# Ledger of designs, part 20: peptides against a protein of PDB entry 2AKA

Target 1, 299 residues: chain A of PDB entry 2AKA
Amino acid sequence: MEDLIPLVNRLQDAFSAIGQNADLDLPQIAVVGGQSAGKSSVLENFVGRDFLPRGSGIVTRRPLVLQLVNSTTEYAEFLHCKGKKFTDFEEVRLEIEAETDRVTGTNKGISPVPINLRVYSPHVLNLTLVDLPGMTKVPVGDQPPDIEFQIRDMLMQFVTKENCLILAVSPANSDLANSDALKIAKEVDPQGQRTIGVITKLDLMDEGTDARDVLENKLLPLRRGYIGVVNRSQKDIDGKKDITAALAAERKFFLSHPSYRHLADRMGTPYLQKVLNQQLTNHIRDTLPGLRNKLQSQL

## One batch from the design tools (peptide; aimed at target 1 L11 N293)

Design b2_p14_1_s1 (made by RFdiffusion4, then SolubleMPNN; from b2_p14_1, 5 letters changed)
Fold by OpenDDE base, seed 1:
Structure b2_p14_1_s1 (fold): chain B 299 residues (1-299), chain A 14 residues (1-14)
Amino acid sequence: as target 1 above (299 residues)
Amino acid sequence: STIQELLELIEELE
């Protein structure tokens, strides 16, 4: 009767507490993408709240294990401060920033030590994601010149694991062939077995161009396919556009677009949530026997 | 142990 995703959440929490999660190949989804690819927006759209750090340059500087749990109540909890329930998601954002700074210092450095955040909400499906720092080539602040490679090395710690699914987030308004997300995914998953493509910024493509071939899985085929989403624009974010309204606009976008209308039922944030929930559930089911055996051997 | 408890839970779900 128990959902498999909450089980993995408990596994993640338990092994995080003992510092062993890095050695355990847990079934999980790692989110990868270049800076400004739209990763944070995708995750926030799942929750329907603004709760992730924003800004220029590297925003996510530690892995964020985001555990979404469908519940009648809405609140967030951090593993590092159990017992404190956050109902103000602005405070959630601030806590992420504070906890990040606590470990990384003031130089905008990165750390491989994850932050574990659980969000209970009636508006989410059970889903666990590991948000990873955005890939960048440009050091900011006091970051070392090799920050690009430090980030890459951190990502590789997750995406090289066989039980790790990869949510590769790529903007449509950039050359997909040069997508940092798809490049790293291809490196560790050359057959495209573990990679789910997310195409953002479809609404920002030049007039007369579209990502139809990509979304139809014809250009760069992935076994698990591609899902297009439309996030809030920076203008919308600055204007405090409601995420619920943005999701409605996203639906309208796909339905009304000549190139995407036929795909509309397999596009958008709600569909992405469903797909990820299903894929993660199935993935957990497939990997649990092996995980059990590994854990048994550690007794 | 936590591992034992988790193993038991996993086994129940298999």
Scores: peptide ipSAE 0.262, ipTM 0.863, DockQ to the pose 0.150
OpenDDE base, seeds 2, 3, 4, 5: peptide ipSAE 0.257, 0.256, 0.251, 0.243; ipTM 0.860, 0.857, 0.859, 0.856

Design b2_p14_1_s2 (made by RFdiffusion4, then SolubleMPNN; from b2_p14_1, 6 letters changed)
Fold by OpenDDE base, seed 2:
Structure b2_p14_1_s2 (fold): chain B 299 residues (1-299), chain A 14 residues (1-14)
Amino acid sequence: as target 1 above (299 residues)
Amino acid sequence: SVIDEVLALIKELE
């Protein structure tokens, strides 16, 4: 049912308005990964716009509830400033930064209070994701020395919930066994039932190496499997390379790579978006009866 | 309330 995601969006908005957003086990997908793992790039690729904060340190410092809504028009709207339609996505980025700083201050601290952003676009499927701060071990700037643990504690507020699916984003050009995303996912989902693996930076792997075994779900099996993607390089991002062109290059990458060609139809950002839409819809369908009963008993 | 409306919608979709 196509209407289930918008329905949950309304629930999210309603609960945010009453201050209970963090306390409810709503069906959702939380995005987790180390810093620079490519989380923001994946989300921006869904929208086809550059709109998320960028930087060398912790970029996402508050949970971002990103509600993608298929529409004939293209604009963004924040829950904290209803009625204001953003058509310039640079202004969206600036608003995220400003709203983050308003709550956390200028010391690059974090807050568990979500920012709710809805993006209407003809280029998206209905999909809601919660972008979470990137895991790190190194404080930057005026961050407290225990920032690593603060981030982990924040993530745990989401990923420990049984109705939370986990989009674990890991770069292929690093040891997967040391993936922060997969580690935290394994901690809260030891049987790999709620975790979807995303492998980024496949184009940056050392010559003669590949992630075929991972993508074929043979190395670290997840029930929901793995999807590989190729994001824009940092150079491409800085140079404002068009996302549409990057998506075409991604398709070409998988089709032309000897290790991935046979998987090409089940790889890439467009396929990921489709899979997430389907999985979230099905997950909502499965969890709504229980959620309804809980809500009726508690509210 | 918005919550009541959403709960009603959930019931309709089931």
Scores: peptide ipSAE 0.104, ipTM 0.804, DockQ to the pose 0.111
OpenDDE base, seeds 1, 3, 4, 5: peptide ipSAE 0.054, 0.075, 0.080, 0.047; ipTM 0.768, 0.778, 0.782, 0.756

Design b2_p14_1_s3 (made by RFdiffusion4, then SolubleMPNN; from b2_p14_1, 5 letters changed)
Fold by OpenDDE base, seed 2:
Structure b2_p14_1_s3 (fold): chain B 299 residues (1-299), chain A 14 residues (1-14)
Amino acid sequence: as target 1 above (299 residues)
Amino acid sequence: SEIEELLALIEELE
């Protein structure tokens, strides 16, 4: 079973090379959420590096297929520049930005063409995620006025697929009923069978309030449940707060919080990573027979 | 083909 995620990686790479990615329902996890919901921070916390584009507005403008591979070495590779090993993760960030701009131009437009990034690290579990553009209602810069709908249409290309799991990222300091992530998930997964809820910004909730009912799956229940995380604040990111220190602070947060202490072992970024690895592995196993049949039909 | 190789790998892992 440990080889199933690498197998899907090879399938993703192969189909990208032949231009048929859109025609296959590959088992995968799509990451969805509103702008500033904390998606990028969650992914960077998995890697333990700052490597994703940052800024105001729509940061992710192309799907990013992020393939995490446990390895004794630490480096990154892009499918679009095979043979080049990146060891400086600032260069990884710059390459994502450059490759995005190459396709979308300088007008901050979006493209449905994925960027494929593989990260080898001793600090990761095998895990593949598709980071999608953040949902927004407000165009920025030279973006077209219908950018909201363009983003939604792009997301729908992924999340409507039956073999796509949805990592719905919602901030706790906003009304969950108004969560963009949960809204789109409910639209395509009304029974909550494919959706994993992530609740960010638990540390930013108003005093006297908590997300206990959500995290206990008592409010807006999902079959796959909810996992709370605490990301670095924007101030911490700007101040280059160490991710390792942030993960320790996250653990302390859950252990010390009266409303979350009893859930602490089922919360936090490390637990989320483990759950996603297991969920994806099991999902691949369950979908392999169907995938085989589809591949056979492509011969 | 690469697809055939991947199919073979899938069969092995099932």
Scores: peptide ipSAE 0.296, ipTM 0.874, DockQ to the pose 0.111
OpenDDE base, seeds 1, 3, 4, 5: peptide ipSAE 0.294, 0.279, 0.282, 0.278; ipTM 0.873, 0.868, 0.869, 0.870

Design b2_p14_1_s4 (made by RFdiffusion4, then SolubleMPNN; from b2_p14_1, 4 letters changed)
Fold by OpenDDE base, seed 1:
Structure b2_p14_1_s4 (fold): chain B 299 residues (1-299), chain A 14 residues (1-14)
Amino acid sequence: as target 1 above (299 residues)
Amino acid sequence: STIEELLELIEELE
């Protein structure tokens, strides 16, 4: 099977270099979710490293094009600083923060200009995601009072594209009916054709409650279904719990939970990675002919 | 042109 994801990476890099919002609808997966929904944790779990900005409020303030590439070596590269290899993922985090601040200023504003980050690792599957700012209703710091709408407008630039798959990240310990992620997904994908549901914080649900119906795709059906994951708790993060250990705990969680045991093989971060890799690959295959034709018509 | 370069990239993987 041809590795199509690296092709899209090259296309993304080329488009970014041109700086023009080329009206090209590249096949991609946009990650959407409310603030503190667990988006960053999901992405970090893929890499097995802490490398994304953390904190209260809006953490992701620019789109992050995260290109995961399976490799024998482990390092990261930014498109804005070609030739510099990052082997310390804390430095990766710092670079994201610095590059974000460079463009947005000190007021914690947002910018639609993406950061392109490529991570080479033996622990990842080939996968490209666009991490988007978390939806929030509360301005922080010097943010404008309409920051919620600014974020929404930014997200809409991605998720309205027909070739954009939507990874909707929702916490299980909140009312799913009020999920910001699923709400925006439903707005642009009313038939649930492009949306993949990720349910986080399953371990934080109240005793006696579960998300079985959601995970079984019975409550709010998506064509591409739902995948539950268990991220590190804030305590685990503060305690510097190893992500590898957390992944093992996640597996144990699903296997031992009465409501999820039967779904365990279709849950968890490793399964999510596989599904996303496969879905993205297939999506690229399906969309490339149309993209080619569109480009040819512009010659 | 950038478009030509993109097309070449696509063609290489087809």
Scores: peptide ipSAE 0.247, ipTM 0.852, DockQ to the pose 0.157
OpenDDE base, seeds 2, 3, 4, 5: peptide ipSAE 0.243, 0.232, 0.234, 0.225; ipTM 0.851, 0.845, 0.849, 0.845

Design b2_p14_2 (made by RFdiffusion4)
Pose (drawn by RFdiffusion4):
Formats: sequence, C-alpha cells, structure tokens
Structure b2_p14_2 (pose): chain A 299 residues (1-299), chain P 14 residues (1-14)
Amino acid sequence: as target 1 above (299 residues)
Amino acid sequence: SELDTILDDIDSLL
C-alpha cells in the first residue's frame, strides 16, 4: 500500500514535539554510521542534490527525519517552516545549519530535538529515514569531551526500540568486522533481524581485495541483507551535482568489477531505494495493526 | 485533535 509510509509520516510529524519517551515506538528506519562511513553521500544520492551540512566530523547534530516522497515536481519543506517551499537545495542546507545552531548552545554539540524535512522529487521513491549523528572517538571539535558518549546515548534511544529498523552504514575500505555501525547494531539486535547493511566506498578498496563475501551475506550475515553503493561524483557545467551521470558511473562500476558483476542488479542506489521502500512498507504493515491501542497506553 | 484524527484514520484503514 502506497499509503503506509505517508501514514507514519503524519505520526512522525505529530510526535516531533513530544520529548523522549522510552515506550513510544513508531515503525521507522534509523541511519547509523561511523563518521568515516559516508552516510551523507548515501542520502544525497537518493535526493540527487547536495543538501546536507558540510564540515569536519559531525554533519547531523539533531536527528533529521528525512521523508522522501516521489513527485513529478522537486521541492522541500521543513515542519518548522510552515508553508515555505524550498526549491534551491543550497538553501535547504543553510536552513538545516541555522535551525541546528538555533537550538545547540555550543556550535558543535548535539540535541535530541528533530528537524523534520520532507523532499518531493522525481529522483526518489517514497521512503523515510531518520539520520542520526555519526559515531567517532576523538572529540576533536569544540565541546563536549564526552561527545562520543552523548552520540552513542542518543543513537541507543532510537535503536534499542523494537520497531526501529537499523540502516547500518560502513565503508568498504576499512575493517568491516570493526564497523561502528554493525557493532552497535549487534548490541541491540544480536540476531541481526532488524539491521539492513549498506557498504559504501567499494571503489576505494585496496588493489586486489573486494567485499564479495560481505555483499553475498556470508561473512557477517544479516537477515535483511547488505547493499553496496559507490559515490562516483560527477558535476555538471555549473559545478553542481549531476545525479544521472553519478548513477550511471555507479552502474558501470558494478557491471565492470569482476567480483560484483553477478550482483549488479542487487547493488547501487536505485536498488537500495527500492529495498528500503519495500522493507519499510512491509514493516509498517506488520506493526500498524496493534499500533493505535499500544500508543494510547504508552503516551 | 490532530493525533486523534490520525488514530481514526488508522481505524478506518484497518
């Protein structure tokens, strides 16, 4: 049903101002990744426009509830900017930065208050993700020293919930067994039943190595599987993001890599969007029947 | 009121 994701989108809007309540548990996807995993690039490739804050270290300092709606037209709206229509995605980036600074005292700390961004685009399938601060050790920023723990604690508030599917993002050019995202997913989902794996930067692996065993779901098995992507950034004449060319380059990569050609149809951003739309829809279908009665008791 | 409307919509759908 094309209606389930929109229905939950309304619930997320309604609960955007309701503070943390450990018992409230909407069906949704939380994006979890180490700071080096490239999780922004994954989201920007869904949208086809650069729109997320840039900077060293942390990009998301408040949970970003990103609601992507397939549309013939292309624009964005924030719940906190009633009625305004953003058509220039640079302004979208600037609003994320401004609304975040409006809330965060220190210009580098974090807050649990979400920003609710809805994007209408021909480049997207109906899909909703909650992007969360990336994980890191060295608090190299400017306050606070326990920032690693504040981020972990905020992530745990989301992903310890049973209806929260986990999109665990890890770079291929690292030790995947040591992935911050997969490790935290294992702490709360030991059976791997509600974690969807994403492997980025496959084109940056060392010469003569590949991530076939993980992509084939053999090395670090997850029920919902892994999906590989690459960010082969292409810019148009004006120096701006060209998503059609970037997606073609990604498709060429998987078709030409001897280790991946047999999986190409199950790799890449378009396929990832399809999978997330499908899994999120089925998950909502599964959890909606008991939802109304359960919510009343938990509020 | 808004949440109540959403919950009624869930009932109607089911």

Design b2_p14_2_s1 (made by RFdiffusion4, then SolubleMPNN; from b2_p14_2, 5 letters changed)
Fold by OpenDDE base, seed 3:
Structure b2_p14_2_s1 (fold): chain B 299 residues (1-299), chain A 14 residues (1-14)
Amino acid sequence: as target 1 above (299 residues)
Amino acid sequence: SELEEILEEIDELL
């Protein structure tokens, strides 16, 4: 069963190489959320490295197929530059930026053409995620005035696929009823069969408020439930706070919070990673017979 | 082809 995710990774690479991303409904997890919802921080916490572009406005401007592979060594590889091993994750960040700019130009435009990044690490579980541009309503800089709709259309290319699971990332310090992530998920998955909720910024909620009802799956029920996480603050990121220390602080947060203590074993980044690995593996297994038939028909 | 190889591996898992 542990080999199912790597097998689908090979399929993703093969289809990306031929430009036929739309022709096969591959079992995958698409990550959706508003700008600054904490998507990039969740992904970096899985790897334990800072490697994603940061900045104001739309930072992710192309889909990033992030393939995490458990390995004895730590390095990254891009599909667009085969044979180059990256051991400095700052260089990984720079390559994402450069490859994004190569296709989109310097106008902060978006492109539906994925970047495929594989990260080998002893600290990760096998997991593949497609990081998608953050939903925004306000164009920044020289972005086109219809950028909101361009992003939405790009997201819809992924999340409308039957075999696409949706990781809906929502901040707790905002009205969850107005969550862009949950809204788009509800549109394409009205029965909540494909959606996994992630609630970020639980540490930034006003005193006397909590997201207990959400995390207990009582407010907006999803079949796959919700997992709360605590990411590094912007101050912690700027201060280069170690991700390992941040994960320990996250655990402490859930254990010490009166509203979340009883949920603590089903919360946090390590638990999220485990759940996603299991759900993706099971999902691949369930879809594999159909995938086989589709592949055979294309040969 | 790479796709044929992947298909063979899938068949082994089914």
Scores: peptide ipSAE 0.448, ipTM 0.917, DockQ to the pose 0.737
OpenDDE base, seeds 1, 2, 4, 5: peptide ipSAE 0.439, 0.440, 0.444, 0.433; ipTM 0.916, 0.916, 0.916, 0.913

Design b2_p14_2_s2 (made by RFdiffusion4, then SolubleMPNN; from b2_p14_2, 5 letters changed)
Fold by OpenDDE base, seed 3:
Parts: C-alpha cells; structure tokens; sequence
Structure b2_p14_2_s2 (fold): chain B 299 residues (1-299), chain A 14 residues (1-14)
C-alpha cells in the first residue's frame, strides 16, 4: 500500500514532462480556498519547514504539485531542475518564486502550468497535494481585471475531474456559508463525495462562538467530514516560530477548548496528514484498474 | 519507456 502514492508521483512527473496535464484524470488531492484561508500554512506544517512564497495578494500563481515522501534524509527536488538537491528550504521558496516569475512575468499573473516539487523528509507521510491559487475578488498590482475568473477557470480544470479529491480550506472566523472553497466544492461535488473540509483559524473566533457544529459534520455535511487545524499566526510566522512548537500549541488548543476537547483526537495537523495519506492511498487503489486501462490505450 | 515501466509496476500491484 505504501507504494501507491510514489507510483502516481511517477505518473504525474511523466505527464508534466510531456505537457499532457489535461488528458489524464489522475487520482490526486487539489487544495482550494480563498486568499489567506491558511492553505500554505497547512502545507508547511506537514513538512515542518517554511518554504512557500509569502506576501500580500495572490501568492500561489501556478499549481504546485507537492509530493511529500517519507525518507531518512531531508531535501527537496524540482522536476524542472532534475539532479539539484535543495537542503535549504529558503532556497526552495526562492526557486518557486523564480520559476513562477519566469513563466508569468512580473505582473503577478497566473499560469496553469504546474510546478512539480518533491520533498523528502523523515517528518512526513507519503502524500501528494496540488496547491492551487487562492480565490480572490480584487485584482492587486498589475493583475488583469478578470483575475478572479482566471483563477476559477484554473481551479475548475482540476476539481471537475472525477478522480480529483478536494481539500476545501475555510477559515472559521468567517461565515462558512460564504466559504469560496465550499462553494466551488459544492458546485463540482454536490453530494460531497470527493470533498474533505479543513477549518483553519479556530483560535481566531470571537469569544462565545465555536465551529463545533461544522466539525461534527452537522451544518454542511461532507461524506469525508471536517478536520480543524490551528496554524501559526502571521506574527508567529514573521517571528520564525518553530513549527514543532506550533503543533504542540495546536494540540493544547483542542484539548483545552470546551467545545473541541471531545474531538481533539480527530483534529490537528498530524491527524489531517494521516487522514489524507490514508484517503489518497485508498483512492489510488480504487482508481488504479481504470487508470491502467486508460494508460494501456495510450501506448 | 517510463510509461511502460509504470504500467508494469501497476500490473504487479493489481
């Protein structure tokens, strides 16, 4: 079972190399959410490193195929620069920015051409995610006026595929009924069969409010349910707060919160990573016979 | 080809 995710990684790399990204419905997880919903923080918490672009506006401007591989060593590799091993994750961030700018230019535009990044680490489970640009309503800088629709169209290329699972990231301190992530997920997955809900910013909710009904799958039910997480604050990120310490604080948050204590063993970033690994592995297994037949027909 | 090698691996898993 542990070899199924690496097998699909080889397929993703092979198809990316030939530019046929659109023709194969590969079993994958697409990460969707509004700008500042906490997507990048969730991914960095899996790796335990700061390595994703940060800033104001649309930060992710190309799909990032993030392939996490459990290994005794810690390093990253890009498909576009094979043979170069990155051990400094700040250099990984800079390479993402440089490769993004190489394709999109300096106007902060978007491109549907993926960046393929593989991270080897002893701290990760085997897991592949496609990080997608954050949904936005307002163009920033030199972005085209229709940037909202360009992002939406890009997301739809992934989330409309039947074998695509959707990691819908929504902040708890905003009206969940207005969640861009859940709206797009409901549009393409009306029965909630492919969608996993992630609720961020639970620590930023107003006093006397909670997301208990959401996390208990009572408000907007998804077959795959919801997992709450607590990410580092922007102040903690700017202060370079250790991710390990942040994960301990997340655990403490759920255990000490009256509304979430009973859910604490089914919440937090480590549990999310485990669930995603299991769900992706099972999903690959279920889709593999159909994928095999499709691949055979292309030879 | 890489695709053929992947197919062979899939066939071993099925």
Amino acid sequence: as target 1 above (299 residues)
Amino acid sequence: SELEAILEEIDRLL
Scores: peptide ipSAE 0.476, ipTM 0.925, DockQ to the pose 0.693
OpenDDE base, seeds 1, 2, 4, 5: peptide ipSAE 0.469, 0.467, 0.465, 0.460; ipTM 0.925, 0.924, 0.924, 0.923

Design b2_p14_2_s3 (made by RFdiffusion4, then SolubleMPNN; from b2_p14_2, 5 letters changed)
Fold by OpenDDE base, seed 3:
Structure b2_p14_2_s3 (fold): chain B 299 residues (1-299), chain A 14 residues (1-14)
Amino acid sequence: as target 1 above (299 residues)
Amino acid sequence: SELEKILEEIDKLL
């Protein structure tokens, strides 16, 4: 069963190479959320490295197919740069930025053309995620005035697919009823069959408030439930706080919080990674017969 | 082709 994710990775690479991303409904997880919801931080916490573009406004401007592969070695590879192994994750960040700018230009525009990045690491579970641009309502710089709709249309190309699971990332310190992630998920998955909720910024909630009802799946029920995480603060990121130390602090947060202590074993980044690995593996298995038939019809 | 190879691998898993 552990080989199912790598098998789908090969399919993703093959379809990306021929530009036929739309022709096959591949089993995958699309990551959706508002700007600054914490999507990039969640992905970096899985890898244990800083490697995603950072900045103000829309940072992710192309879909990033992030393929995590458990390995004895640590390195990254891009599909567009076959044979080049990246061991410095700062160079990975720079390559994402350069490849993004090559296609979109310097106007902070977006492109639906994915970047395919594979990360080999002893610290990851096999997991593939598609990081999507953050939803925003306000154009920044020379972005087109309709950038909100361009992003939405791009997201819809992924999340409307039947075999697409949705990782909906929402900050706890904002009204969850107004979550862009949950709103788009509800639009395309009204029964909550394909959506996994991630609640970030639990450490930034006002004193006397908590997200217990959300995390217990009582407020906005999802079949696949919610997982709370605590990401590094911007201060911690700027201070280059070690991700391992941040994960320990996250565990401590859940264990020490009176509202979350009873949920602590079903919270945090390591648990999220495990759940996503399991759910993706099972989802691939369930979709594999249909995928086989589709592939055979294209040959 | 790569797709044919992948299909063969899928067939082994079914």
Scores: peptide ipSAE 0.485, ipTM 0.930, DockQ to the pose 0.735
OpenDDE base, seeds 1, 2, 4, 5: peptide ipSAE 0.475, 0.484, 0.479, 0.474; ipTM 0.927, 0.930, 0.928, 0.926

Design b2_p14_2_s4 (made by RFdiffusion4, then SolubleMPNN; from b2_p14_2, 5 letters changed)
Fold by OpenDDE base, seed 3:
Structure b2_p14_2_s4 (fold): chain B 299 residues (1-299), chain A 14 residues (1-14)
Amino acid sequence: as target 1 above (299 residues)
Amino acid sequence: SELEEILREIDELL
C-alpha cells in the first residue's frame, strides 16, 4: 500500500485549507525535542538539502508539516502558494522564514498555524513529519516570558492525539534522564506505544562514555526503540559540508565505534528514514478504518 | 468535494 502516505497528505492539505486542524486525529509523526537537539539537521539529512531556518534560540516557530514524496524530479511546493515550484532550497528556507514572520511578526513569537511544505525528490522515501518548535526554558530577544509554556501547549495539541506518533529527539551529550523530548513523550505516552527515540550527537560524547544502554533499549524502554544518528557539526554546516559525505561519515562512525559496531545496521539517518516510512505506513493502515468513519460523519 | 474524493479512495483501499 505505497499510496497511504500520499493519501494522508491530501487529507492534511484539505484540513489545513479549511482551518480544521483540531477536528481530525490524522495519523502523523510529530517531531519533538529541546532547542539544539538536532531536529532540523535530521530533517535536512532526509532531504539531502539545507532548507530549514537556522539561528540562535527558537528557530521553528510554527509547526512545519514536511511531506517528503519520492519523485523523479526534485522540487518543493508550499500549500500557501500553490503552483509555485521551488528548485532552490535556499528560497525554500526564505519562504519558511517569510511565512513565519507574516503570521508571528518579528518578535520571534510562535503560532500554532502549520506551514505545509511538500518536497519531491528521488532521494527520499515517502514520509510526513510535523516539525514542532524546540522546547526552551529561557526566552530570547523580545519573546514573551511565558514562551516555554506556549511551546509546551502547542506541542500538546499534537502529541496528545491518539493517532500521533512521537519522534523524540534527544542529544546523547546531555543527561537523557533530563531530556525534554522523552519527558513530554512519557507524559502523553506512559506505556511507550507511540514514541520513537532518536539519539543525536553520539559523536560529541565524552571519551569513555557511550549511549549503548539507551540504544539497546535498556535504560528507558520504548516499544518502538531508539535509533542513533550523527548529524553535521555546526562547523560542517557553516562550511557547507555535503550531506552525502556526512551520511558516509555517520556510517563510518557506527561501524568503527566499539560500543555501536554491533548496532550499526540499525543506526544512522538512512535506517531512521526507512523505519519511519514503514512505521507511518503501518500506522496509517491500522488507523484507516477509524479515519474513514470519522470522515464520513463529517460529510 | 476533495474530502468526498479522498473518502472514495479510502473505501477502495479497504
Scores: peptide ipSAE 0.469, ipTM 0.923, DockQ to the pose 0.693
OpenDDE base, seeds 1, 2, 4, 5: peptide ipSAE 0.459, 0.461, 0.462, 0.455; ipTM 0.920, 0.922, 0.922, 0.920

Design b2_p14_3 (made by RFdiffusion4)
Pose (drawn by RFdiffusion4):
Order: C-alpha cells, then sequence, then structure tokens
Structure b2_p14_3 (pose): chain A 299 residues (1-299), chain P 14 residues (1-14)
C-alpha cells in the first residue's frame, strides 16, 4: 500500500515535539554509520542533490527525519518552516545548519531534537529514514570530550527499540568486521534480523581485493541482506551534482567489475531505494495493526 | 479501519 509510509510520516511529524520516551516505538529506519562510512553521500544520491551540511567530522548533529516522496515536481519543506517551499537545495543545506546552531549551544555538540525534512522529487521513491550522528573516537572538534559517548547514547535511544530497522552503513575500504555500524547493530540486534547492510566505497578497495563475500551475505550474514553502492561523483557544466551521470557511472562500475557483475542488478542506489521502500512498507504493515492501542498505553 | 483509528489519533495529538 502506497499509504503506509505516508501514514507513519504523519506520526513522525506529530511526535517531533514529544521528548524522549523509551516506550514510544514507531516503525522506521535509523541510519547508523561511522564518520568515515560516507553515509551522507548515500542520502544525497537518493535525492540527487547535495543538501547536507559539509564539514570535518560530524555532519548530522540532530536526528534528521528525512521523508522522501516521489513527485513530479522537485522541492523541500521543513516542519519547522511552515508553508515555505525550498527549491534551491543549497538553501536546504543552509537551513539545516542554521536550525541546528539555533539549538546547539556549542557549534559542534549534538541535540536529540529532530529536524523534519520532507523532499518531493522525481529522483526518489517513497521512503523515510532517520539520519543520526555518525560515530567517531577522537573528539577532534570543540566540545565535548565525551562526545563519542553522547553520540552512542543518542544512537542507542533509537536502535534499542524493537520497531526500529537499522540501516548500517560501512565503507568497503576498511575492516568490515570492525565496522562501527555493524558492531552497534549486533549489540542490539544479535540475530541480525532488523539490520540492513550498506557497503559504500566499493570502488576504493585495494587492488586485487573485493567485498564479494559480504555482498553475497556469506561472511557477516544478515537476514535482510547487504547492498553495495559507489559515489562516482559527476558535476555538470555549472559544477553542480549530476545524478543521472553519477548513477550511470555506478551502474557501469558494477557491470564491469568481475567480482560483482553477476550481482549488479541487486547493487546500486536505485536498487537500494527499491529495497528500503519495500522493507519499510512491509515493516509498517506488520506493526500497524497493534499500533493505535499500544501508543495509547505508552504516551 | 486500523488506518482510520490511527488518523483519528493523529488529529487528537495535533
Amino acid sequence: as target 1 above (299 residues)
Amino acid sequence: SSIEEVEELIEELE
């Protein structure tokens, strides 16, 4: 039903101002990744426009509830900017930065208050993800020293909930067994039943190695599987993001790589969007029947 | 029916 994701989108809007309550548990996807995993690039490739804050280290300092709605037209709106229609995605980036600074005292710390961004675009399927601060060790920023723990604690508030599906994002050019995202997913989902794996930067692996075993779901098995993507950034004449060319380059990569050709149809951003739309819809279908009565008891 | 009940809940929350 094309209606389930929009229904949960309304619930997320309604609960955006309701503080943390460990018992409230909406069906949704939380994006979890180490700061080196390239998780912003995954989201920007869904949208086809650069729109996320840039900077060293942390990009998301408040949870970003990103609601993507397939549309013939292309624009964005924030719940906190009633009625305003953003058509220039650079302004979208600037609003994320401004609304975040408005809340965070230190210009580098984090806050649990969400920013609710809805994007209408021909480049997206109906899909909703909650992007969360990336994980890191060295608090190289400017306050606070326990920042690693504050981030982990915020992630745990989301992903310890049973109805929270986990989109664990890991770069292929690293030790995947040591992935921060997969490790934290294992701590709360030991059976791997509600974690969807994303492997980025496949084109950056060392010569003569590949991630076939993980992509085939053999090395680090997850019930919902792994999807690989690459960010082969292409810019148009004006120096801006060209998503059609970037997606074609990604398709060329998978079709031409001897280790991945046989999986190409199950790799890449378009396929990832399809999978997330499908899994999120089925998950909502599964959890909606008991939802109304459960919510009343938990509020 | 379940959808309608949830929509009513959303209106009440608003």

Design b2_p14_3_s1 (made by RFdiffusion4, then SolubleMPNN; from b2_p14_3, 4 letters changed)
Fold by OpenDDE base, seed 1:
Structure b2_p14_3_s1 (fold): chain B 299 residues (1-299), chain A 14 residues (1-14)
Amino acid sequence: as target 1 above (299 residues)
Amino acid sequence: SEIEGILELIEELE
């Protein structure tokens, strides 16, 4: 059986070309999290490249449909500029920023119109994610005072869909009970059926504390559980630490930590990729009949 | 159309 994720990619591309139909519930994974929760870092770790906008405040201002495709070659393509292959991932970052600014203007506003980015790489599993703007309470620049609610409304357009899985990214060094990601997930998925928890910043927790209970799915249980990851520190990012080296350090972190060693094989970015690939594949399979029926009704 | 093509693909995969 062929991988089903490329099918979703084609669906996403096709519907983007004809205009988004709000009634179409595509099987997808939406990534949600508070500002600085580590969403972008998780996605970059999948690719093994720095390619997402960075900075303070709202860095993601449009939904980014990130289509990872396992390939013998490494390059990126945007749906809005087909035929242009990007091999320099800094240029990918710049294109995201430029395309974002083209639509949102100069006031650092947001737009619900997605950017479609496909990354071919030998280092990725087939995986499609929708990166959404980070939830924030503080407007920056010329953003309207209600930017928090604008972001939330945008997120709700995705996460309220029944076929949308939610990758809720929460930092461990903050009170998980107050996680913006888990709060919005709980609002639209009260039974925790569609939510996958990602716990970042485990390495930044206060000495003597750990997130073992969370990672063991005992504190705030989700059907699909939690996966802990360790992203590069800000110092590592500033120092341009290689992501491959960071992944090795992540593995070492879990293996050497007394509270996480027993979970180590079910933690980390590589495991997260595998889980998401499998979860998405299964989800697509389960939703295909419904998708077919909906598409047929639109002919 | 692209939709028709995708429908055909879905049908082949089912």
Scores: peptide ipSAE 0.151, ipTM 0.803, DockQ to the pose 0.150
OpenDDE base, seeds 2, 3, 4, 5: peptide ipSAE 0.138, 0.118, 0.127, 0.127; ipTM 0.795, 0.781, 0.789, 0.793

